Peptides against a protein of PDB entry 6DSZ. Designs and how they scored, part 180

Target 1, 361 residues: chain A of PDB entry 6DSZ
Amino acid sequence: NYVVTAQKPTAVNGCVTGHFTSAEDLNLLIAKNTRLEIYVVTAEGLRPVKEVGMYGKIAVMELFRPKGESKDLLFILTAKYNACILEYKQSGESIDIITRAHGNVQDRIGRPSETGIIGIIDPECRMIGLRLYDGLFKVIPLDRDNKELKAFNIRLEELHVIDVKFLYGCQAPTICFVYQDPQGRHVKTYEVSLREKEFNKGPWKQENVEAEASMVIAVPEPFGGAIIIGQESITYHNGDKYLAIAPPIIKQSTIVCHNRVDPNGSRYLLGDMEGRLFMLLLEKEEQMDGTVTLKDLRVELLGETSIAECLTYLDNGVVFVGSRLGDSQLVKLNVDSNEQGSYVVAMETFTNLGPIVDMCV

## One batch from the design tools (peptide; made by RFdiffusion4, then SolubleMPNN)

Design b2_p19_5_s2 (from b2_p19_5, 7 letters changed)
Fold by OpenDDE base, seed 4:
Structure b2_p19_5_s2 (fold): chain B 361 residues (1-361), chain A 19 residues (1-19)
Amino acid sequence: as target 1 above (361 residues)
Amino acid sequence: SKEEEEELKRVLEELEEEE
């Protein structure tokens, strides 16, 4: 009996940072297939706190803080459509991951989207949105006392959604999404009515974006709006302001992941398929009335890392590079470039042993 | 440009100060 000790998965398929263990702790949460790893970020590096086995491959992992919560909660959706909201509780040395709510959100009818599962949370924590199936947007209302996650579907006219996010600063929950039709790719917004369980017209749309527009980034206030990332261009739109850049450097490889550096959305990390790490900068202009508007967008090459599946900025210029294809890394952004023009220094490397073929014996 | 590099430097300096 070769007990093939199932090697722990090493390929990272998601990572998030926030305040999960406490209000004060900075955490890094890493999804490795069915496994969730929880770290505290310290000056000395990553301190492991807990590992949690999930009932399936983690497809969505997002931190959120509902009104009146002192720390972040964790939403997880598995590839088998098991949803849960998790809370960290510690009492002395006893660490518990509490399931506050759970549910299965699988539909009996629907074509699973070829681009996979998308899960998003409204910044005001009014709802969770899920793109699981073509032509459907699933909504999970967030209720503090609800132990059973219930969802409903809203029909999307747009059958081929590429990416979707909730926007910030909207009176009603508002999604922004890139979709493809026979005429190309477009950006559209919808307000989500919980009461009527329908979409209302959103604040803006942008038809005929770049053909390879692949990612939506919701930008916090004061800027608001969204960034649309393509193969050749990066665009910003908030309904009033439109700005586009086409930096030649991004044409070399497809940007595949992003992470917000600043709470105000002034800076983002971008990773491409070659392992290049970029900083996207939102240059602000303060108006005479004290309003902040976007002046310009800039992209700067920071250096090279492992090919990121996910990125998360931690603190003090430290970035976690979660890799599925290569070794994950903890990297430091330096103020001064090295002789090769790189601002990136690897601090720690986490060996990826490759895909664990779950031989279900 | 040199100005862009100086701005990036400022951005990176700010990241070190935000401890």
Scores: peptide ipSAE 0.393, ipTM 0.870, DockQ to the pose 0.718
Fold by OpenDDE base, seed 3:
Structure b2_p19_5_s2 (fold): chain B 361 residues (1-361), chain A 19 residues (1-19)
Amino acid sequence: as target 1 above (361 residues)
Amino acid sequence: SKEEEEELKRVLEELEEEE
């Protein structure tokens, strides 16, 4: 009996950082197909805490903290549309991952979107939004007492959504999304009425963005608004301020992932298809009334890493580079560049043995 | 520019001070 020890997945398809094990612990959570790995970030490196098998390939993994929770909860959606909210509980040496809520959010009708599953959480934890199918936006209301994740659909007139996020600082949950129509790509906002289960007009829109606009970054207060990343340009819009840059360096390869470095949204990591790591900087301008506005956007090349599927800033200039195609890395951002002008040093490399071909025999 | 490098340096220094 050859116990074929099923090779553990090594390709990373998602990563998030937050306070999942406790309010004080900084955690790195890594999705590797059906496997969730939980680490504590320490001065000595990554300490493994728990591995969790999921009932399907992880498609969405997001940390969120409902008002009055001491630590983050984890939302997971699988490629088979199983949704759950997970909580970490430790009692002495006993570690349990508890399902607080679960549900299947699959629809019987609809075309699965070609850009895959998108899952987003309202910053105020009012709802989860899901783009699963063309022309539909699924809403999961967040209720603390509900163990059953119930969802409803709102029809989107925009059939080809490229990316979508919830905005910060909105009285009502507000989405910002890039969509494509026969005239090109555009950015639009909608308020989501939980009461009426419909979209209301959002605060702003931007028609005719760059043809290859692919990502939306929701920017926290005080800036608010969103960053739209294309192949040739990066744009900011918040309804009152518009700014665009077209740094030549980003034209060389498509930016494919991003991560916020700081809570105020002044800095972001960007990764491209060549494994280049960038810092996007939002320059502040303080107005006489004490309001903070965006003065400028800047992109700086930090160095080269494995091709990132996902990026997450940890602490102290340490970044986890989750790679699907190559080895994942823990890298340090140095204050001073090396002789090649790189600020990036690999601290640890995690060998990728390739995709586990699920031989469904 | 040298100013740009100094700004990036400040950003990277701030990341090391955030314990």
Scores: peptide ipSAE 0.390, ipTM 0.869, DockQ to the pose 0.721
Fold by OpenDDE base, seed 5:
Structure b2_p19_5_s2 (fold): chain B 361 residues (1-361), chain A 19 residues (1-19)
Amino acid sequence: as target 1 above (361 residues)
Amino acid sequence: SKEEEEELKRVLEELEEEE
């Protein structure tokens, strides 16, 4: 009887940064299949705090801070459509992960989307949005007193959603999404009415974007709007302003990951399928009336890392590179490039032992 | 361009100054 020592999963399939353990602690949360790892970010590196077994493969992991909460809560959705909201609670040396709310959000009817599960949270914490099935957008209203996560569906006319985010600075929860139809790929916005359980017309749309537009980044205020990342181009739209760049360097490999570096949304990390790490820069222009507008977009190559499944900026130029295919890394961005023109230095490497082959024996 | 390199440098310097 070879006791297959249950090797802990090492492949990273998600990561998020925020203040989960306390208001002051910076945390890195890492999803490794059914396992959640919680770290505190320190000057010396990552300090492990807790590991949590989940009742299924983690498909969505997002931190959010409802009004009146001192620290972030964690939303998790599993591949089996089990949803929960988790809170970290420490009482002396005793650490507990409290389930504030839970529910199963599976539908009996619907085609699971080929692009997988997308989960997003409204920046004002009014709702969670889920793209689980083609032609449906699931809404989980966020209510503080509700221990049961209840969801409803809104019919989406656009059957092939590529990516979706909630926008910032909207009076009503507003989604921005890339979708594909027979005419190509397009960007559209919808307001989500919780009261009427329907979509209203959003503030803007952009028809006929790049054919390979694959990612939406919601940009915080003061810029607002969204960045659309394609194979050949990066575009910005906020309803009033449109900008597009087509830097030749991004054509070499598909951008697959992004992460916001700063709260104001002026800088983003981008990772591609070759493990190249980029900085996307939003150049601001201050108008005479004090209005901040986007002047330009720039993309700068920082260096190479493991192929990122997820990226998250920590602090002090430190980035966690979560990899599914290779070793995960903690990397530092240096001010000066090395002889090869790289600004990236690996600080720590986390060995990936490969996929846990579920030997269904 | 030199201006782009200087901008990137400034961005990276700002990241190191964030304690």
Scores: peptide ipSAE 0.397, ipTM 0.872, DockQ to the pose 0.662
Fold by OpenDDE base, seed 2:
Structure b2_p19_5_s2 (fold): chain B 361 residues (1-361), chain A 19 residues (1-19)
Amino acid sequence: as target 1 above (361 residues)
Amino acid sequence: SKEEEEELKRVLEELEEEE
């Protein structure tokens, strides 16, 4: 009887960084189907701390820090719509992952969106937003004392949402999203009223964006606003300022993931479908009144990696490249390019054994 | 441009200074 040891999943479908194990530790959290891997980032590399089996494929994984928490909490949503908020607790050598809150957020009626599950957290930790079904935006209010994750739906007039984020620096929770209608793709904002359980008009909109606009990046203060990434263009909008670039280099392959490098949103990593790694730069202009505005956007090619499903900047120019299709990598960004003009050096490679074909025999 | 290369270099140098 060969006990076929079920091979652990190796394909990465999500990664996040933050301070989950402690306020001081920098963590990398990796989602591999139903498995969550927790690492501490050290000068020597990734130190494994804990592996956690989840009750389903991880669809959303986000770190967030509510007011008064010393470290980050972890929100997970599974593909079967089980939601939980997890906390790391260590007591001496004993490590526990505690469920602070849980719930099932599945609706009995709704068409699952073709672009899959989107989960986002308000930067001020007022709510979680979920796009699970066409024409619905689900809201989970964040309450520290609530052990049961309760959700409600708000109707979206826009049936085909491509991507959605919460904006920074908004008095009320505000979403920014790319949607498609018969006239093309557009960007719109809504304020989310928890009290009235409805959308109010957001601060801005941009009709008729690029036809292949696919990603929204919420930009922190002082810039605020959002970056919209398409096939041919990258645009910035904050309600007062609009700026667009169309660097020829991004047209060659579709950008599929991004990660913020700086807390202030001055730099982002971008990954495309060919495994090219870019730096997106936001150049600041300081006005005479002390306001900071966006002066320009630039894109620089750093090098080539495995095709990223997710990117996570760690520290000291180290980037985790989470790959679903290839080997995941830990890479270093160097100041000087190599002979091929690449700033990227692979430090470690994590073999991907391929898709777990769930052979339901 | 040479200015863009110098700017990228500065950006990458700043990432190393966080040690």
Scores: peptide ipSAE 0.396, ipTM 0.870, DockQ to the pose 0.678

Design b2_p19_5_s3 (from b2_p19_5, 11 letters changed)
Fold by OpenDDE base, seed 2:
Formats: sequence, C-alpha cells, structure tokens
Structure b2_p19_5_s3 (fold): chain B 361 residues (1-361), chain A 19 residues (1-19)
Amino acid sequence: as target 1 above (361 residues)
Amino acid sequence: DEEKKKELEKALEELEKAE
C-alpha cells in the first residue's frame, strides 16, 4: 500500500503583494493550483501566516482596496468560475479568512477563450472585469453590502482579445486591450457603463501594433495610459503621447510577465521565457506648467532567474520570482553588478517538484 | 553604456532608500 502522500503543489501560477493581513503588514500571496499561501514579508524573509485550500484551481488572484477599507481585500476566481472576495481577520491568535462575497460567474453559453481567463479590477474599485469567453466581457459591480457577486455580460465585438487592463485616472471605468483580427493586432479602449450595461467609445485607439503584441500594462498617474509589450517593441500610449522603443535585447526571448515596482509606475520588472529579468524605466519630463510627461522608455537587463510565471516586487530590492516550470526564488537586486554583470542574487530557492501528473491508475 | 549603467545603478539605489 504505497500511501501516495499527496504532495502539496509547488508550481506557482500566481503571486501578488499588498496589505492583506493588516494595513501595516506587507504580504506575499502565492497561488499554487488550489492552494493559497499567505506570507508576511519581513527583514528576515517570508513568514508563513496561513494556507487556504480553494474549491478549484486559482485562475485569477488580485488584491484591491475599496474606499473606506483599512486593508486590501482579495479577489479570487477559480478555473471553474467560482468567484469570491476574501478578507483576512485576526482576533488574537485566531486567524480567519472570511468570504465577504461569492458567486459563480459561469455562462451556459460561450466559447472559453483560448488565451485563458483574464480578471482585472478597476483601480477605483468600481468593478471587476472578466474575459472568460470570446466576444463577451463580464462585469461584476463592486458594492460593499453585496454578499452575492452578480455579473452581467457586455458584448465585445473584438473576438480575439489577447490581454486587457483597466486604465488609471479615468472618469468612467475604462478598459484597454490588445486584440487580433485578420488585419493584425490592435489596441483599443472602451468605457464601461454600469448604468447602461454597455461599452462607450474609449479615449484612444492604436491600430496596427506589433504583430506579437501580447501584454498591456496600465500605467498609474501622473503618466497614465498603457504600455504595450511585443516581441520586438515596447510602446507607450496615453491618448496624447505615443512612444515606442525596440531594444534588441528583448528580441531574444518573449516577455511573459511584468510587475510594477513604483506606485507611480516609473519602473517595472519584466521576465522572459529564458528567465531573464529586466527593468523597464519610464523617464519623466517635467513641463513648465508642472505637468509630468513621459520623456523616454528604457529597458535594462538585471540578470537571470528561474523562468517567471509571475513576478512580485516586495521591498528593499527583494523580488519574488514565482515559477511554474522551475524553482521559485527570492532574489535581491543589488546596486552593483557582479563579475558577470548581473544585479540579481538568489536569496532563497523553493523547489518545484513539477506538476503532479494525476496518474489515474 | 556607462551612462546607462549609472542610471540603472541610481534606480537601484533608490530601492534601498525606501526603508
């Protein structure tokens, strides 16, 4: 009788940082299939606080702070379309994860999108957006008193959405997305009307972006707008300003993940399919009227890590590299490069035992 | 290349000062 000790999943499929346990604590949350791990980030490293079993594979995991909340709430969507909003509660030594709201957002009709589930939260916490099915954008209005997550669909004319984000600094919730049609890849924006349950024309569009444009990064104020990452180029657009770079170094491997370092969106980490870690820098120009505009974009190679599925900047130059294909890592960004020109030092490595192949025997 | 390196190093120095 081989007791197959069900090994806990070790492959990371998502990670986020924020203030989930308290307003003061910096947390790292790690999704490992059906398992959520909650850590407090300390000067000594990651302190485990709680593990939570989910009723399915975690497909979306996002922290958000509604107006009047002292700490972040956690939105989770599973691969089976179970949605929940979780709150951390501690009373002395008792730790509870409370479900503030839940719902199933599965549609009876729809083709699941080939690029998988995308879940996004409006920066002003007005709604959650979900791309689950081709030609549909699902909206979950965020209401404080609603224990039942209700959703509605808006028809999306663009059937092949590659990536989508909510923009910052918009009067109405506004999405920016990359889509593909027979003419190529394009970027478009839509305002989302909760009242009318429809899309309105967004502030800008960019037709005929790079053919391999794959990611949208929403940029906070003061810059606003979005960054579009392709295979060969990185572009910025905010409706008024367009800027593009084509650094040769990114052509070698596809950028697959990103994470914002600064709250103002001046720096990002980028990870590629070879495990290279980059910093994307937004250079500011202060105008005479006090407005801040984007002057330039730069990409710099920091070093090599495990192949990132997700990246999370923590604090003090520490980055969590969540890996699905390899070992996850805590890495330190150093000011000085080593003899090999790397600014990255591995602090801790978390062994990935690989996918538990359910050997249905 | 030296100027780019210096700008990167400056950006990395700013990460340590946020403590």
Scores: peptide ipSAE 0.407, ipTM 0.881, DockQ to the pose 0.763; fails the geometry check
Fold by OpenDDE base, seed 1:
Structure b2_p19_5_s3 (fold): chain B 361 residues (1-361), chain A 19 residues (1-19)
Amino acid sequence: as target 1 above (361 residues)
Amino acid sequence: DEEKKKELEKALEELEKAE
């Protein structure tokens, strides 16, 4: 009996940073197909805490902290539409991952979106939003007492959503999304009414964005609004202010992932298909009335890494580069550039053994 | 652009101070 020890997956398809194990611990969570790896970030590096097997490929993995929780909860959606909310619980040396809520959110009717599954959480933890099917936006209301994740659909007039996020600082949950129609790509906002189970008109829209606009970044207060990333341009809009940049350096390769560095949204990491790592900087202008407005956007090349599927800033200039195509890396951002002009130094490399071909024999 | 480089370096310095 050859116990074929099923080789553990090494390709990373998602990563997130937060306070999952405790309020004080900084965690790195890594999704590798059906496996979730949980680390504590320490001054000495990554300390493994737990591995969790999931009942399917992880498609969405997001940390969120409902009002009155001391630590983050984890939302997971699998490619088979199994949703759960997980809590970390430690009692002495005993570590348990508790399922607070679960449900299957699959629809019997709908065209699965070609751009895959998108899952987002309202910053105020009022709801989870899911783009699973064309022309539908699924809402999971967040209720602490509900062990069963119940969802409803709202019909979208926009059939081809490219990316969607919840905005910050909105009285009602508000989504911002890039969509494509026969006239091109556009950005629109909708308020989500939980009561009426419908969309209301959002605060702003931007028609005719760049043809290859692919990503939405929701920007925290005080800036608010969203960043739209394209092939040639990066734009900011908050309903009042609009800014656009077209740095030539981003034309060389498509930006494929991003991660916020600062809680206030002043800096972001961007990764492209060539493994280039950039910093996006939001320059603030303080007005005489104490309001903060966006003055300018800048993109600076930091260096080269493995091709990122996901990026997450940890702490002290350390970044985890989750790679599907190459080796994942823990990298340090240095203040001074090396002789090649790079600010990036690899601290650790995690060998990717390639796709686990589930040979169902 | 030397100014851009200085701003980047300043931004990177701020990351180390967030202990």
Scores: peptide ipSAE 0.404, ipTM 0.881, DockQ to the pose 0.757; fails the geometry check
Fold by OpenDDE base, seed 5:
Structure b2_p19_5_s3 (fold): chain B 361 residues (1-361), chain A 19 residues (1-19)
Amino acid sequence: as target 1 above (361 residues)
Amino acid sequence: DEEKKKELEKALEELEKAE
């Protein structure tokens, strides 16, 4: 009798950091296929709080804090297009994960995008945006009293969206996206009108970006705008300021994930397909009027980790490296390099036993 | 790409007519 001990999935598909259990607690949330693991980040390491089974593979997992909420809510979208907003509730020793809202956002028509599901949340929590199908942008309006997640589609003229984010500091919800057409890859922005259920012209565009531009990072205030990451280049644009760097060190392996370190967007972690960990730095210049402008971009190699599917900065230079292909890690970033020039020290390693093929028979 | 665009356009129009 081979007791197929249903081994718990160990491969990480996503991770996020925020304040889900309380306003004060720092949480790490880890998606492992159909499982959500919730930890509290402590000085001693990761304290497990709850494990939640989801009704499908987690495709999107994002924390957000609507106005008037004391702690973050969790948006989850499954690969079967089941959407939910979850709240953590503790009453004494009783821990409940409450579904605040749910819905199925599958369309009857549409071609699923080859680059997979993208889910994004407006920084002002006005809407959730979903790129599920080519030529469509799905919007879920965020309403506090709505228990049913209703969505509508806006047509995208750009059929081949590579990545999309909401921008910060916009009067209306504004998306920035990389798309491909026969002429190459480009960056465009659109304002999203909830009222008219349409796109309006965004604040800026950048035609003919690097051919392998693959990721958009929305930069918070005071800088605003977006970072576009390619194979050979990293560019910044905010409508007024453009900067580009082409550090040779990033060319050798594709950057596949990123995470913001500083709330003001001064630093980002970047992970590549070789498990190299970088810091992207936004160098500021303070003007005489007190305005802050971007002076330069810099990339520094920190060291090597497991190949990251996702990265999240926790606190005090601690980073969680979520790996799908290898062991996930908790790593410490040091100020001083070791003898090998590495700033990275592994603190804890979480063994990946490989993909649990959920043979749903 | 133009053919796919037209197919998507037609499909979206059919959805709007069914609501």
Scores: peptide ipSAE 0.000, ipTM 0.265, DockQ to the pose 0.010
Fold by OpenDDE base, seed 4:
Parts: structure tokens; sequence; C-alpha cells
Structure b2_p19_5_s3 (fold): chain B 361 residues (1-361), chain A 19 residues (1-19)
């Protein structure tokens, strides 16, 4: 019986950065199919801390910090609709990943969305939102004392949601989403009522966005609002201000992932299907009353990496490029460009051996 | 183009100082 040691998955399908192991530690968490890898980011590089096997392919992986938690908790949803909230606990040399809450969020009735599973967390940690099925938005209220994740569905009139995020700075949990109808793609917002288990009218909408608008980025305060990324354009809207740019450079390849660099949402990394890495810059305008408004959006080419499935800014200009199709990379953003005009230098490369073919022996 | 490049470089410099 050759126990073919199942080759560990190497293709990255998700990554997130935060403070999971402690309040002080910066962590990189990497999802590789059913495996979660936890690293501490150090001046010397990535230090492996723990590897965790999950009971299914990781479909959603998000860090969040409820009010009164000293460190981040991890929400995981598997492709089999098993949800859990995980906490890192260390006692001396003993490292435990504890399940604070769990549940199955599968519905008996529903059409699985063609664009896959979307999981989002309210920035104020009031709820988790899940787009699993067309015409449904699932809500998991976040309650500290509840070990059982309970969910309910709200019906969406918009059947073809492309992407969805929770907005920042909203009195009630508010989602912003791109959807498609026969007339094109649009952006809409809804407030989520936990009490009534329904949507209320959101603060704004934008009809007839770019036909290939594919991603929503929720922008933190002080800007608030959202960035909508398309094939040809990047737009900002916060209910009061609209701004659009159409930098020719983004037309060459579809932007497929993003990550926030600054906690205040002043800078983002963008990755496209050719492995180009961009910085999206939000230029601030300070008003006389001390309010900060968006003056301009800019996109600058940083360089080329592996084709990113996910991006995470770590610290000190270091970026993790999680790749599904190619080798994942740790890259450094330099202040000065090289002779080719690139600001990107590969620090470390993580070989991708391709999809694990379950060879049933 | 040069001003944009300088602004990018400044933005990148700020990343290194955030220790």
Amino acid sequence: as target 1 above (361 residues)
Amino acid sequence: DEEKKKELEKALEELEKAE
C-alpha cells in the first residue's frame, strides 16, 4: 500500500493579512484548497507558525476584529457551505486553532451563483454577508456568545450580482454591489435590517456603469463610499461625489484582484490577468472644515509579478502575490524604478506544482 | 509624467517609513 502522501496543494486561492496570532504580530494567512497556512511576517521574512487542514475547499477567508477582541478572528466558509469562526490561541509552546463558532449555511433551495461564493464582513462586525445563490443574500449575525452560526436569507431583486461589499461608516450595515440586468451593469446599495430581516433603501445607486464592471472596493473613512473597477474605467462614488478615470493602461488586461495598502484607503494594489501590478492612489483634498474629500484617482504601473489570484500588502513595501496558475511571490516595492521602469523586485518565489490531481489509487 | 512619477515615488517612500 503505497500511501501516496497526497501532495500538498501549492496553488493559492486566497490570502489575507492581519493580526491573528496576537495583537502585535502581523500575519499572512494563505488558503491552498483545503489547507490554511499561517505565517508571521518578520523583518527576516515569513515565519511559518501553523498549518490547518479544513474539511473542504476554502471559499471565503476573512479576518475581522469584533469590538473588545484584542486580535483578529478568522471567518472561513468552505465550498460545502461549512462556516466557522476561528481564533488563534497559544499557551506556551502549544498552538491551538479553536473554533469559536460554526454552522452549515447551505440552503436546500437555490441556484448556486455562476460567479461563485462571495463572503463579506461588515466593518463594524455586526454581520457576515454571503452571496451563495442567485436572488438571495445570506446574513449571519455576529454574536460573541453564540457557538452556532445562525443565518437567514434576504431576497435580492437583483439576480445577477457580480460583486458585493459592506460599506464603511454606515449607521446600519450597508452593502454595495455591482449587478447585471438586461440593460447592463449597475451599482446599488442596500441597508440590511437585522431586526426586520429585510433590505432598506441604501444611500445611493449608480445605474449604467461600465459593462465590464467586476469589482467593488469599499473605501474606509474619511472618504467612504466605493470604488468600482471595470475593464476600461475605475470609478468612485460615495453618494455625494462621483469620480471616474479611464487610464489606457488598464485596458490591456482585466484587473482581477485588489488589496488595500493603507488603513484609510488612500492606496490599493491592483493585479491584472497579465501579472501586472498597479497602485491605485486616492488623492486627498482637505476642506476648510477639516473634511477630507477625494480629489482625484490615479493608477500607476509598479511592475510585473506572477498572475495574482490574490494580493496582500504586508509591511515596508512588501507584497505577497498569491497565484493559482503560477508561482506565488513575495515582492518588494522599491522607491526607485529599475532600468525597465519597474518598482517590483521578487524576494521569494513559492513553486506552484499545479492542481493536485486526486489520483485515486 | 514626471510629476506623476514623483508622486508615486513619494508614495512608495511613505511605505518604507511606516515602521
Scores: peptide ipSAE 0.398, ipTM 0.879, DockQ to the pose 0.778; fails the geometry check

